Peptides against a protein of PDB entry 2AKA. Designs and how they scored, part 60

Target 1, 299 residues: chain A of PDB entry 2AKA
Amino acid sequence: MEDLIPLVNRLQDAFSAIGQNADLDLPQIAVVGGQSAGKSSVLENFVGRDFLPRGSGIVTRRPLVLQLVNSTTEYAEFLHCKGKKFTDFEEVRLEIEAETDRVTGTNKGISPVPINLRVYSPHVLNLTLVDLPGMTKVPVGDQPPDIEFQIRDMLMQFVTKENCLILAVSPANSDLANSDALKIAKEVDPQGQRTIGVITKLDLMDEGTDARDVLENKLLPLRRGYIGVVNRSQKDIDGKKDITAALAAERKFFLSHPSYRHLADRMGTPYLQKVLNQQLTNHIRDTLPGLRNKLQSQL

## One batch from the design tools (peptide; aimed at target 1 Q296)

Design b2_p25_1_s2 (made by RFdiffusion4, then SolubleMPNN; from b2_p25_1, 14 letters changed)
Fold by OpenDDE base, seed 1:
Structure b2_p25_1_s2 (fold): chain B 299 residues (1-299), chain A 25 residues (1-25)
Amino acid sequence: as target 1 above (299 residues)
Amino acid sequence: SELAQALAQVQSLFPELDALVESLK
């Protein structure tokens, strides 16, 4: 079972050269959410490093295939620069930005061509995620006026695939009924079979309010449920607060909160990572026979 | 085609893939 994710990683790498015209339905998890929903922070918390582009507006402008691999050593590798090992994660961030700009130009446009990044670390479970551009309604800079629809169309290329699980990231301090992530998930997965809900910014909710009903899967039920997380604040990120310390604070938050203490063992970034590892592994197991047959038929 | 080329690269993975599929039965 432990070899399933690495095998799919190798398949993903082999198909990376294929453009949009390839009928590929690899078992994968696509990460969707509005801008500033906390997607990047969740991914960085898995790695325990700051390595994703930051800023206002659309930060992720190409799909990022993030392959986490449990290893005794810590380093990153890009598929577009084979043989180069990155041990400084600041350089990883810079490479993502440079590679994004190389394809999209300086106009902050988007491209459907993925960046493939593999991170080896003793602090991660085997897990592959496809981080997608954040949904937005407002063009910035030299972006075309229809950028919202371009992003949507890009996301749809991933989330419409039957073997694609959807990690829908929504902030708790916004109206969940209007969550861009949950809306797009419901459009392509109306029965909630492929969607995993992540609720961020639980620590930023107004006093006297909570997301208990959501986290208990009672408000907008998903078969795969919801997991709440607490990310670092922007101040903490700017101050380069240690992610390990932030994870401890997250644990404390859930344990000490009257509305969440009973859920604490099923909340937080470490639990989310574990659940995603298990769900992806099981999903690969279920889809692998069909995948093999499909690949053989295309030869 | 690009698809054909990529699939050819995947052929080397088939023995391992088949072994894993069989192990899941």
Scores: peptide ipSAE 0.282, ipTM 0.851, DockQ to the pose 0.645
OpenDDE base, seeds 2, 3, 4, 5: peptide ipSAE 0.280, 0.277, 0.269, 0.279; ipTM 0.853, 0.849, 0.844, 0.852

Design b2_p25_1_s3 (made by RFdiffusion4, then SolubleMPNN; from b2_p25_1, 11 letters changed)
Fold by OpenDDE base, seed 3:
Structure b2_p25_1_s3 (fold): chain B 299 residues (1-299), chain A 25 residues (1-25)
Amino acid sequence: as target 1 above (299 residues)
Amino acid sequence: SSLAEALAKVEALFPEIDELVEKLK
């Protein structure tokens, strides 16, 4: 079963050449969440590197197909730059920004055309995620006034697909009932069959409050449950706090928190990686026969 | 690449897909 995710990666690479009009329903995980929900930090914590664009407003402006591949070596490759191996992850960030700007222009517009990035690392599990633009209500800079709807329409192209799992990223320091991620997930997955909840910013909750009921899947139940994580603060990121230290701090947080200690073994970024790997693998297993038949019918 | 080329690449993966599908039964 270890080869299922790499196989789907090869399918994704092949289909990327077909363009946007292809009726493709590949087994995948789409990452959704509001701006500043912590999506980028979660993805960077998986890789153990800072490589995603940062800034105010909409940072992700094109879908990023992030293919993590366990390997003895560490490097990144873009599908649009075949044969070039990136070992400096700052250069990876710059390439994402440059390739985004090449298609969208400098006006901070969005495009539904994916960027395909593969990261080989000894520190990752095999996992493919589609990072989607953060949901926003307010245009920033030169963004079109209807940017909110453009983003929603883009997200819907992914999350409406039956074989798409949804990683819904919500901050704990905001009302979960108002989570943009959970709202869109509920719209397209009303029975909560395809949605995995991630709760970020648990360390930023008001004193005397906790997300225990959410994490125990009692408040807004999802079939696939919730996983809490603690990302680096913006101060920690700016201070170049290493991800290893951040992961240790995350573990300490869950173990020492009265409301979360009993859940600690089912929380945190490393556990999230394992769960996503397993969920995606199982999902591919379940969908691959149907996908094969569909592909045959297109020949 | 053209649609035809993309479909050809997909078709080239069928043996591996078929093997995995059979293994999963």
Scores: peptide ipSAE 0.221, ipTM 0.816, DockQ to the pose 0.749
OpenDDE base, seeds 1, 2, 4, 5: peptide ipSAE 0.118, 0.220, 0.208, 0.201; ipTM 0.712, 0.816, 0.805, 0.802

Design b2_p25_1_s4 (made by RFdiffusion4, then SolubleMPNN; from b2_p25_1, 10 letters changed)
Fold by OpenDDE base, seed 2:
Structure b2_p25_1_s4 (fold): chain B 299 residues (1-299), chain A 25 residues (1-25)
Amino acid sequence: as target 1 above (299 residues)
Amino acid sequence: SSLAEALAKVEALFPEIDELVAKLQ
């Protein structure tokens, strides 16, 4: 089964060359969440590198198809820059920014045209994620006043597809009942069959509060459950704190916290990566026969 | 055309897809 995700990646690359009109419901995981929910930090923690754009406001302005591939070597490749291997992940960040600005301009507008990035690393499991723009209610810079609805419409192009799994990222230091990620997931997946919950910022909760009932799947039950993670603080990011050291601190957090200690082996970024690999592999297995028939009908 | 090349790449994957589908049944 190790070859299922790489095979779907090759299909995805082939269809990206045809353009947006290939309405192929490919098995994938779309990442959704409010602005500053911690989506980019979760993705960087999978790679173990700082490579995503940073800043205030809407940072992700195009869908980013992130294809993680387990390999003995570490490098990145863009579909739009075939044959160029990136070994410096700061150059990967700069290429994402440049390619985003080439299509959207400097006004901080959005585009539904994906960026396709493949990362080879010994530190990753095979996994494909689609990072989507963060949901926002407030326009920034020269963004149009309807930017909230433009983002929503873009997200709906992915999350309404039957073969799309939804990684719903919600911060624990905000009211989870009001989570934009869980709201959009509930709208398109009312039975909670396609949604995986991620709870970030567990270390930033008020003293005497915890997310135990959510993480135990008792408050807002999802068939695929919830996984808690602890990302680097903004101070840790600005101080260039090593991601490996941050993952060790995350493990220590869950083991030392009275409310989470019993869940610690089913929490954290490494466990999330393993679960997503398994969920995507199984989902490809279940959908591949139907996908094969659909592909043949289009030839 | 870019479309014809992309469709040819998809068709070239059919033997691998068929083998995987057969293993999964």
Scores: peptide ipSAE 0.229, ipTM 0.824, DockQ to the pose 0.720
OpenDDE base, seeds 1, 3, 4, 5: peptide ipSAE 0.122, 0.227, 0.219, 0.211; ipTM 0.720, 0.819, 0.814, 0.811

Design b2_p25_2 (made by RFdiffusion4)
Pose (drawn by RFdiffusion4):
Structure b2_p25_2 (pose): chain A 299 residues (1-299), chain P 25 residues (1-25)
Amino acid sequence: as target 1 above (299 residues)
Amino acid sequence: SSEELTEEIEEALEEIDEMNEKMEE
């Protein structure tokens, strides 16, 4: 039903101002990744526009509830900017930065108060993800020293919940067994039943190696599987993001790589969008029947 | 502000009931 994701979108809007309550448990996807995993590029490739803050280290300092709605027209709106329609995605980026600074005292710390961004676009399927601060060790920033723990604690508030599906993002040019995202997903989902794996930067692996065993779901098995993507950034005449060319380059990569050509139809951003739309819809269908009564008891 | 949030939550609960009825059909 094309209606389940929009229904949960209204619930997320309603609960955006409700502080942390460990018992509240909406069906949703949390995006988890190490700072080096390229998780912003995955989201920007869904949207087809650069719109996320840029900087060294952390990009998301407040949870970003990103609601993507397939549309003939292209614009964005923030719940905190009632009625305003953003058509220039650079301004969207600037609003994320400003609303975040408005809340965070130190210009580098984090806050649990979400930013609710809805994007209407022909480039997206109906899909909702909650992007969370990326994980890192060296608090190289400017306050606080325990920042690693503050980020992990915020991630745990989301992903310890049973109805929270985990989109674990890991770069292929690293030791995937040591992936921060897959490790934290294992801590709360030991059976791997509610984690969806995304492998980025496949085009950056060392010569003569590949990630076929992980992509085939053999090395680090997850019930919901892995999807690989690459960010082959192409810019148009004005030097801005060209998503049609970027997606074609990604498609060419998978079709031409001897290790991946037989999986190409199950790799790439369009397929990932399709998979997330399908799994999120089925998950909502599964959890909605008991939801109304359960919410009353938990509020 | 608190009353408005309560009204939005009540409305959302009503929509869940309506959606469950459609799913049963």

Design b2_p25_2_s1 (made by RFdiffusion4, then SolubleMPNN; from b2_p25_2, 10 letters changed)
Fold by OpenDDE base, seed 1:
Structure b2_p25_2_s1 (fold): chain B 299 residues (1-299), chain A 25 residues (1-25)
Amino acid sequence: as target 1 above (299 residues)
Amino acid sequence: SAEELQRKIEEALKELDELNEKLRK
């Protein structure tokens, strides 16, 4: 089963190289969330490195196919520059920004053309995620006034596909009923069959409030449930707080919190990574027969 | 090109079949 994700990775690379990525309903996990929901932090916590664009507004402006591969060595590779190994993850960030700007131009627009990034690391499980632009209602800079709709249209191209799992990232310190991630997930997955809920910013909730009911899958039930995480604060990121230390703090948070301690073993980014690996693997297995038939029919 | 796509699909199918065979043992 460990080889299923790498197989799909090769398929993704092959189709991306020929510009047909949109035509295949490959088993994948699309990451959706509002601006500042904490998507990038979740992904960076998986890798244990800072490598995603940061800033105000829309930072992800192209789909990022992030392929995590367990390896004895740590480095990154882009599909658009094959053979170049990146060992400095700051350079990875810069390459993402440069490649994004190359396609979208200087107006901070968006493009549906994916960036394919593979990260080899001893600290990751095999996992592929498609990071999508954050949903926003307010254009930033020279963005077109209809940027909200452009982003939604882009997201819909992924999340409407039957074989797409949806990682819906929502901050706990905002009204969950108004979560952009959960709204879009509900639109395309009304029965909650394909959606995995991630609740971020649990540490930023008002005193006397908690997300226990959500995390226990009692408020807005999803078949695949919810996983709470605690990401680094912006201050921590700016201060270059070590991700390993942040993960330890996350564990401590759940263990020490009266509302979450009983859930602690099913919370946190390490557990999330494990769950996603398992769910993606199983999902690939279940979709392989159909995928094979589809591929065969194209031949 | 269509030929390149076909080749890649064939390679993927081969890998898939090999994997399926491994999963059945």
Scores: peptide ipSAE 0.101, ipTM 0.707, DockQ to the pose 0.551
OpenDDE base, seeds 2, 3, 4, 5: peptide ipSAE 0.082, 0.104, 0.089, 0.089; ipTM 0.692, 0.705, 0.699, 0.700; seed 3 fails the geometry check

Design b2_p25_2_s2 (made by RFdiffusion4, then SolubleMPNN; from b2_p25_2, 11 letters changed)
Fold by OpenDDE base, seed 4:
Structure b2_p25_2_s2 (fold): chain B 299 residues (1-299), chain A 25 residues (1-25)
Amino acid sequence: as target 1 above (299 residues)
Amino acid sequence: SSAELQRQIQEALEELDRLNEKLAK
């Protein structure tokens, strides 16, 4: 089963290269969440490197097809610059920014044209995620006033597809009932069949409060459940706290927290990565017959 | 090119078939 994700990666690359959004509903996981929900930190924690653009407002402005590939070596490759291997992940960040600006301009606009990034690492499981622009109601910079709707329209192109799983990222220190991620997921997946909930910022909740009911799938039930994570704080990022130390701190957080200790083995970034790998693999397997038929029809 | 796409699709189909055979065992 380990070969299923790489197969889909090859298909994604092929379709991206032709610019024909072949109406292929490829099995994939779309990452959705409001701005500052912690999406970028979750993805970086999977890789164990800082490589995503940071800043205020809309950071992700193009879909990022992030293909994680378990390998003995560590490097990144972009589909738009074939043959160039990136070993410095700061250069990866800069390339994402440059390639984004090349298409969208400097006005902080968005584009539906994906960036395809493959990361080889011994520290990752095979996993493909499509990071989507963060939902926002507030335009930044020279963004058009209707940027909210442009983002939503872009997201809908992914999340409405039947073979798209939805990784809904919501911060625990905000009203989860009003989570942008969970709202859009509920809109396109009303039965909660395709949605995986991620709860970030559990360490930033008010004293005496917890997200236990959510994490136990009792408040807003999803078939695929919820996984809590603790990302590096902005202070930790600015202080160059390494991701390895952050992952250890995350583990300690869950183990030591009275409300979460009983869930600790089903929480945290490493567990999330494992679950996503398994969910995607199983989902690919289930969709293979249909995918084959669709591919055949394109010949 | 369209020809290259078709080639890639064909290769993918063959790989899918191989995988399906493995999964059926």
Scores: peptide ipSAE 0.140, ipTM 0.756, DockQ to the pose 0.578
OpenDDE base, seeds 1, 2, 3, 5: peptide ipSAE 0.133, 0.132, 0.135, 0.133; ipTM 0.746, 0.747, 0.745, 0.743

Design b2_p25_2_s3 (made by RFdiffusion4, then SolubleMPNN; from b2_p25_2, 12 letters changed)
Fold by OpenDDE base, seed 2:
Structure b2_p25_2_s3 (fold): chain B 299 residues (1-299), chain A 25 residues (1-25)
Amino acid sequence: as target 1 above (299 residues)
Amino acid sequence: SAAEQQKLIEENLKQIDELNEKLAE
């Protein structure tokens, strides 16, 4: 079953090369969340490297198709520069920024044209995610005044697809009922069949409060449930805190917290990665016959 | 080209079929 994700990766690359990626409704997971919801940190924690652009405002400005491939070696490759192997993940970050700026210009606009990044690592499970721009309500800098709607329209191009699973990332230290991620997910998936909830910033909740009801799937139930994670703080990131140490701290957090200790084995970044791998694999299996028929009809 | 696209689709279909056969075993 582990071969299903690499197969879809090859299909995705092939379709991207011929400009048909959006038309074939490939089984995939789209990552959605508001600005500062912690999406980038979740993705970096999967890889165990700092490689995504950071900053204030809208950081992700193009869809990033992140293909994680379990391998004995560690390196990254971009579809737009085939044959170049990146072993320094700072260079990966710089390439993402450069490629983004090349298309969007200096005005910090957005583009619907994906960046395809494949990461080979012994520390990852096979997993493909589409990181989408963070939802925002306020333009920053020289962004166009309708940037909110541009982002929304871009997200809708992905999340409305029947074969798209939605990874909805919401911070626990904000009102979850007003989560941008959960709102958009509910709009396109009203029965909660395609949505996986991720709750970040559990360590930043007010003392005496917790997200137990959400994590137990009792407050805003999703068929695929919720997984809580604890990301590095901005201070930790700036201080170059090791991701391995952060993952250990995350485990300790769940085990030591009175409200979460009984859920600890079903929480955290490693568990999230396993669940996503399984969910995507099963989803590919279920959708592959339909995809085959569609491809056949295009001959 | 259309021919290249067709060839690519055929190759992808072949890969899907091979995988489906393995999954059925």
Scores: peptide ipSAE 0.244, ipTM 0.837, DockQ to the pose 0.511
OpenDDE base, seeds 1, 3, 4, 5: peptide ipSAE 0.216, 0.183, 0.161, 0.139; ipTM 0.827, 0.814, 0.808, 0.801

Design b2_p25_2_s4 (made by RFdiffusion4, then SolubleMPNN; from b2_p25_2, 13 letters changed)
Fold by OpenDDE base, seed 1:
Structure b2_p25_2_s4 (fold): chain B 299 residues (1-299), chain A 25 residues (1-25)
Amino acid sequence: as target 1 above (299 residues)
Amino acid sequence: SAAAQQQQIQEALEEIDKLNEKLKK
């Protein structure tokens, strides 16, 4: 079963070269969330490296097809610069920024053209995610006044597809009923069949409050449930706190918290990665016959 | 080109078929 994700990776790479990625309903997981929801931190925690652009406002401005591949070696490769192996993840970040700016210009605009990044690591499970721009209502800097709608339209190109799973990232320290991620997921998946909820910032909730009902799937039920995670704080990121240490702290958080202790084995970044790997694998298996038929009809 | 696209689709189909054969064992 581990060979299914690499197959889809090859398909994604092949179709990216043709520019027709938008027309293919490939089995994939699209990552959606508001700005500052902790989306980038979740992805970096999977890799165990800082490699995504950081800053104020819209950080992700192009779809990032992130292909994680379990390997004995650690390096990254971009589809747009084949043959170049990146071992410094700061250089990976810089390449994402440069490639984004090359297409969008300096005005911090967005583009629907994906960046394809493959990361080989001994610390990852095979997993492919499509990181999408963070939803925002407020243009930053030289962004066009309609940037909110441009982002929404871009997200809709992915999340409306039947074979797209949705990783909805929502912060616990905000009103979950108003979560941008859950709103867009509900719009395109009203029955909650394709949506996986991720709840971040559980450590930043007000004293005496918890997200237990959400995590137990009682408040806004999703068929695929919710997984809570604790990301590094911005201070920890700026201080280059080790991700391994952060993962240990996350485990300790869930185990020690009265409201979450009973859920601790089904919480945290490592569990999320495992669940996503399994769900994606199963989803590929279920969709592969239909995908084959569609491809054959195009010959 | 259309020819390049067809070749890529064909290669993809072959890979899918190989995988399906492995899954049936």
Scores: peptide ipSAE 0.187, ipTM 0.813, DockQ to the pose 0.544
OpenDDE base, seeds 2, 3, 4, 5: peptide ipSAE 0.181, 0.170, 0.179, 0.150; ipTM 0.810, 0.805, 0.810, 0.802

Design b2_p25_3 (made by RFdiffusion4)
Pose (drawn by RFdiffusion4):
Structure b2_p25_3 (pose): chain A 299 residues (1-299), chain P 25 residues (1-25)
Amino acid sequence: as target 1 above (299 residues)
Amino acid sequence: SELEEQIEELEEFIDELEEELEELE
């Protein structure tokens, strides 16, 4: 039903101002990744526009509830900016930065208060993800020293919940067994039943190696599987993001790689969007029947 | 049919919840 994701979108809007309550458990997807995993590029490729803050280290310092709605027209709105329509995605980026600084005392720390961004676009399927601060060790920033733990604790508040599906994002040019995202997903989902794996930067792997075993779901099995993507950034005449060309380059990559051509139809951003839309919809269908009564007891 | 009915009930619940949150503000 095309109605389930929008229904949960209303619930997320309603609970945006309700502080942390360990018992509240809406069906949703949390995006988890190490700082080097390229998780922003995955989201920007869904939208087809650069719109996330840029900087060294952390990009998301407050949970970003990103609600993508397929539309004939293209614009964005923040719940905290009632009635305003954003059509220039550079301004969307600037608002994310400003609203975050408005809340965070230090210009580098984190806060649990979410920013609720809805994007209407022909480039997206109906899908909602909650983007969370990326993980890192060296607090190389400017306060606080325990920042690694503050980020981990914030991630755990989301992903320890049973109805929270985990989108674990890992770069292919690293030791995938040592992926921060897959490790934290294993701590809370040991059976791998509610983690969806995303492998980025497949085009950056060392010569003569590939990630076929992981993409075929053999090496680090997850019930919901893995999906590989690449960010082959193309810019138009004005030097801005050209998503049609970028998606074609990604499609050419999978069709031409001898290790991946037989999986190409199950790789790439369009397929990932399709999978997330389907899994999120089925998950909501599964959890909605008991939801109203459970919520009353938990509030 | 049963799922549609549950969805209507949940919408009603959400509307009531939004009204109550507005009153608390």

Design b2_p25_3_s1 (made by RFdiffusion4, then SolubleMPNN; from b2_p25_3, 8 letters changed)
Fold by OpenDDE base, seed 3:
Structure b2_p25_3_s1 (fold): chain B 299 residues (1-299), chain A 25 residues (1-25)
Amino acid sequence: as target 1 above (299 residues)
Amino acid sequence: SELEEILKELEEFLKELEKELEKLK
């Protein structure tokens, strides 16, 4: 039996290879969030490997089409490096950095040209995400003065598409009303039909505060709801804490927290993966007839 | 050519898509 997500991945790769970006309005999930919102950590937790560039400011400077594929083996492949299988995920990180710099230069500029990365793993569910540059308000270093607007324009190319779901990543230790992710989502999805909320940094909230109302979908309701996650701390990342251990700690966090215990079975990274897989699969199924018709008209 | 490879992949995609749509009927 064929899985719908890998099927769409082949189409996505084909169009990416000819430089056609989001023109086909493919069913996909775009990941949006402010800088330091925890996007990279969420994605790495899905894979169970450290493989994304890290640093201050804008780290993701090109769209990263991350295709997770459940497989008996573990390796990564880039569309721009056909035939090369990466088994060392540090090399994956280096390749992302090198390929980014090749197009944007070293001035920390951005490019709308995607990087396509496929990861095969026995530890993942089939899932495709488009990681987008983190929203920023202030240029840093040698970034162009209009970098904020360049990022915004890039994001809008994805999130305005009707077949694009939006994974809005917001930190719990900041005012949710000021979430860059939720602001852009509200702009393009005012009815909250395409937006999935992810709340990070729940473990970093001030004592006596919690995000219960948000996670229960009572404060800023989204049709697709919110899922809380606990990522590795910067200390844990620097200390090379195992992601498996981090996932166990995340589970313990929700189970032991008085405000979240009752939600624990619908929180955390594993549940998020499951929900995204299901939502993307269903979304593909619903859009398949339209995609077929559009493709047939262009071929 | 690269273009021919892409076209082949698209053709395969369409065939599989049709099969999936038939299963949904």
Scores: peptide ipSAE 0.027, ipTM 0.665, DockQ to the pose 0.046
OpenDDE base, seeds 1, 2, 4, 5: peptide ipSAE 0.023, 0.022, 0.021, 0.021; ipTM 0.640, 0.629, 0.621, 0.628; seed 5 fails the geometry check

Design b2_p25_3_s2 (made by RFdiffusion4, then SolubleMPNN; from b2_p25_3, 7 letters changed)
Fold by OpenDDE base, seed 1:
Structure b2_p25_3_s2 (fold): chain B 299 residues (1-299), chain A 25 residues (1-25)
Amino acid sequence: as target 1 above (299 residues)
Amino acid sequence: SELEKILKELEEFLEELEKELEELE
C-alpha cells in the first residue's frame, strides 16, 4: 500500500501537465492556516530542511503540491523543470520564489496554478500535501484590497472537494475558537470528518494556560483529532538551528510538560508525519475505486 | 498518452490491492 501515494503523485503530475481543467477530485491533504500559524515550519520539519519562502505577510501565493518520497538519496525536483535535481535546498526556496513571481507578477498577487515540488529524502515518509496561501485580512504592499477574498476563494477550490482532507493549522497562543483554519474547515466540513487539527506554538502559550482540552479532542471535537507540534522559533530559524535538534527539543517539551506528558506519544512532528502518511494512504485506498471509474468515463 | 499509462498502472495496482484485501478477510 506504500505505493499508493506515489501513484497519486503521478496522477497529480499528469493533470498539472494537461492543465487544471481536469474536473477530478484527487485524494489529497490541503494545508490551511492563518498567516504565521506555523504551516511552513511544519512542512520544513517533515523534510528536515529550510526550503520554503519566509517573510512577513503572505508568503505562499500559489498552491504548493509538496510530494515527499522516501529515498536513499536527498534531492528535490520541480515539475516545471524536469530533469533538474536540486541538492541545495536554498536553491529550492529561490526556485519557488522565482516561479511564483513569474506567474503572479510584481504586485505579490496570488495564482491558483500549483507548483509541484517533489522531495526525495531518507528522512521522510511518503506523503503529499498541498500547501495553500495563508489566510489574511490585511493586504501587504501592492496587493489588491480584496486579497483576503481571493485567498479564501482559492482555498475553497481545494477544501470543498469531497476527497480533500484538511490539515488545519492553528496556533495555540491565539484563541483557538477564532482560528481561521478551524473556521474554514468547519464551513466546508461541518461534521469534522475530513479535518485533522494541528496545534502549533504550544511553547508560546501564556504561563498557566494549556491546550490540553483541545489536544484531547474535548473542546472542538474532530473525528480525526488533533496533534500538537512545537516548531522552531523565528530566532532559531534565522540562526539556522538544526531541525533534528528542534525535533528533540519538541519531544522533550511534551514529555516534560505537566499538561501534555500523558499525550507525548501522540504528539510531535514525527507522529504527525506518520499519522498523515497513514491517513492519506487509507484515504487513497478508499477513494481510488471511485476515481478510477470517473477517469475511465473520461477516456 | 501518459495519462493512459498511469490509469493502466492504477488499474493493475487496484486489482492487486483487492486481492490482498480479500486474502486478509
Scores: peptide ipSAE 0.025, ipTM 0.647, DockQ to the pose 0.070
OpenDDE base, seeds 2, 3, 4, 5: peptide ipSAE 0.023, 0.023, 0.024, 0.022; ipTM 0.655, 0.660, 0.629, 0.664; seed 3 fails the geometry check

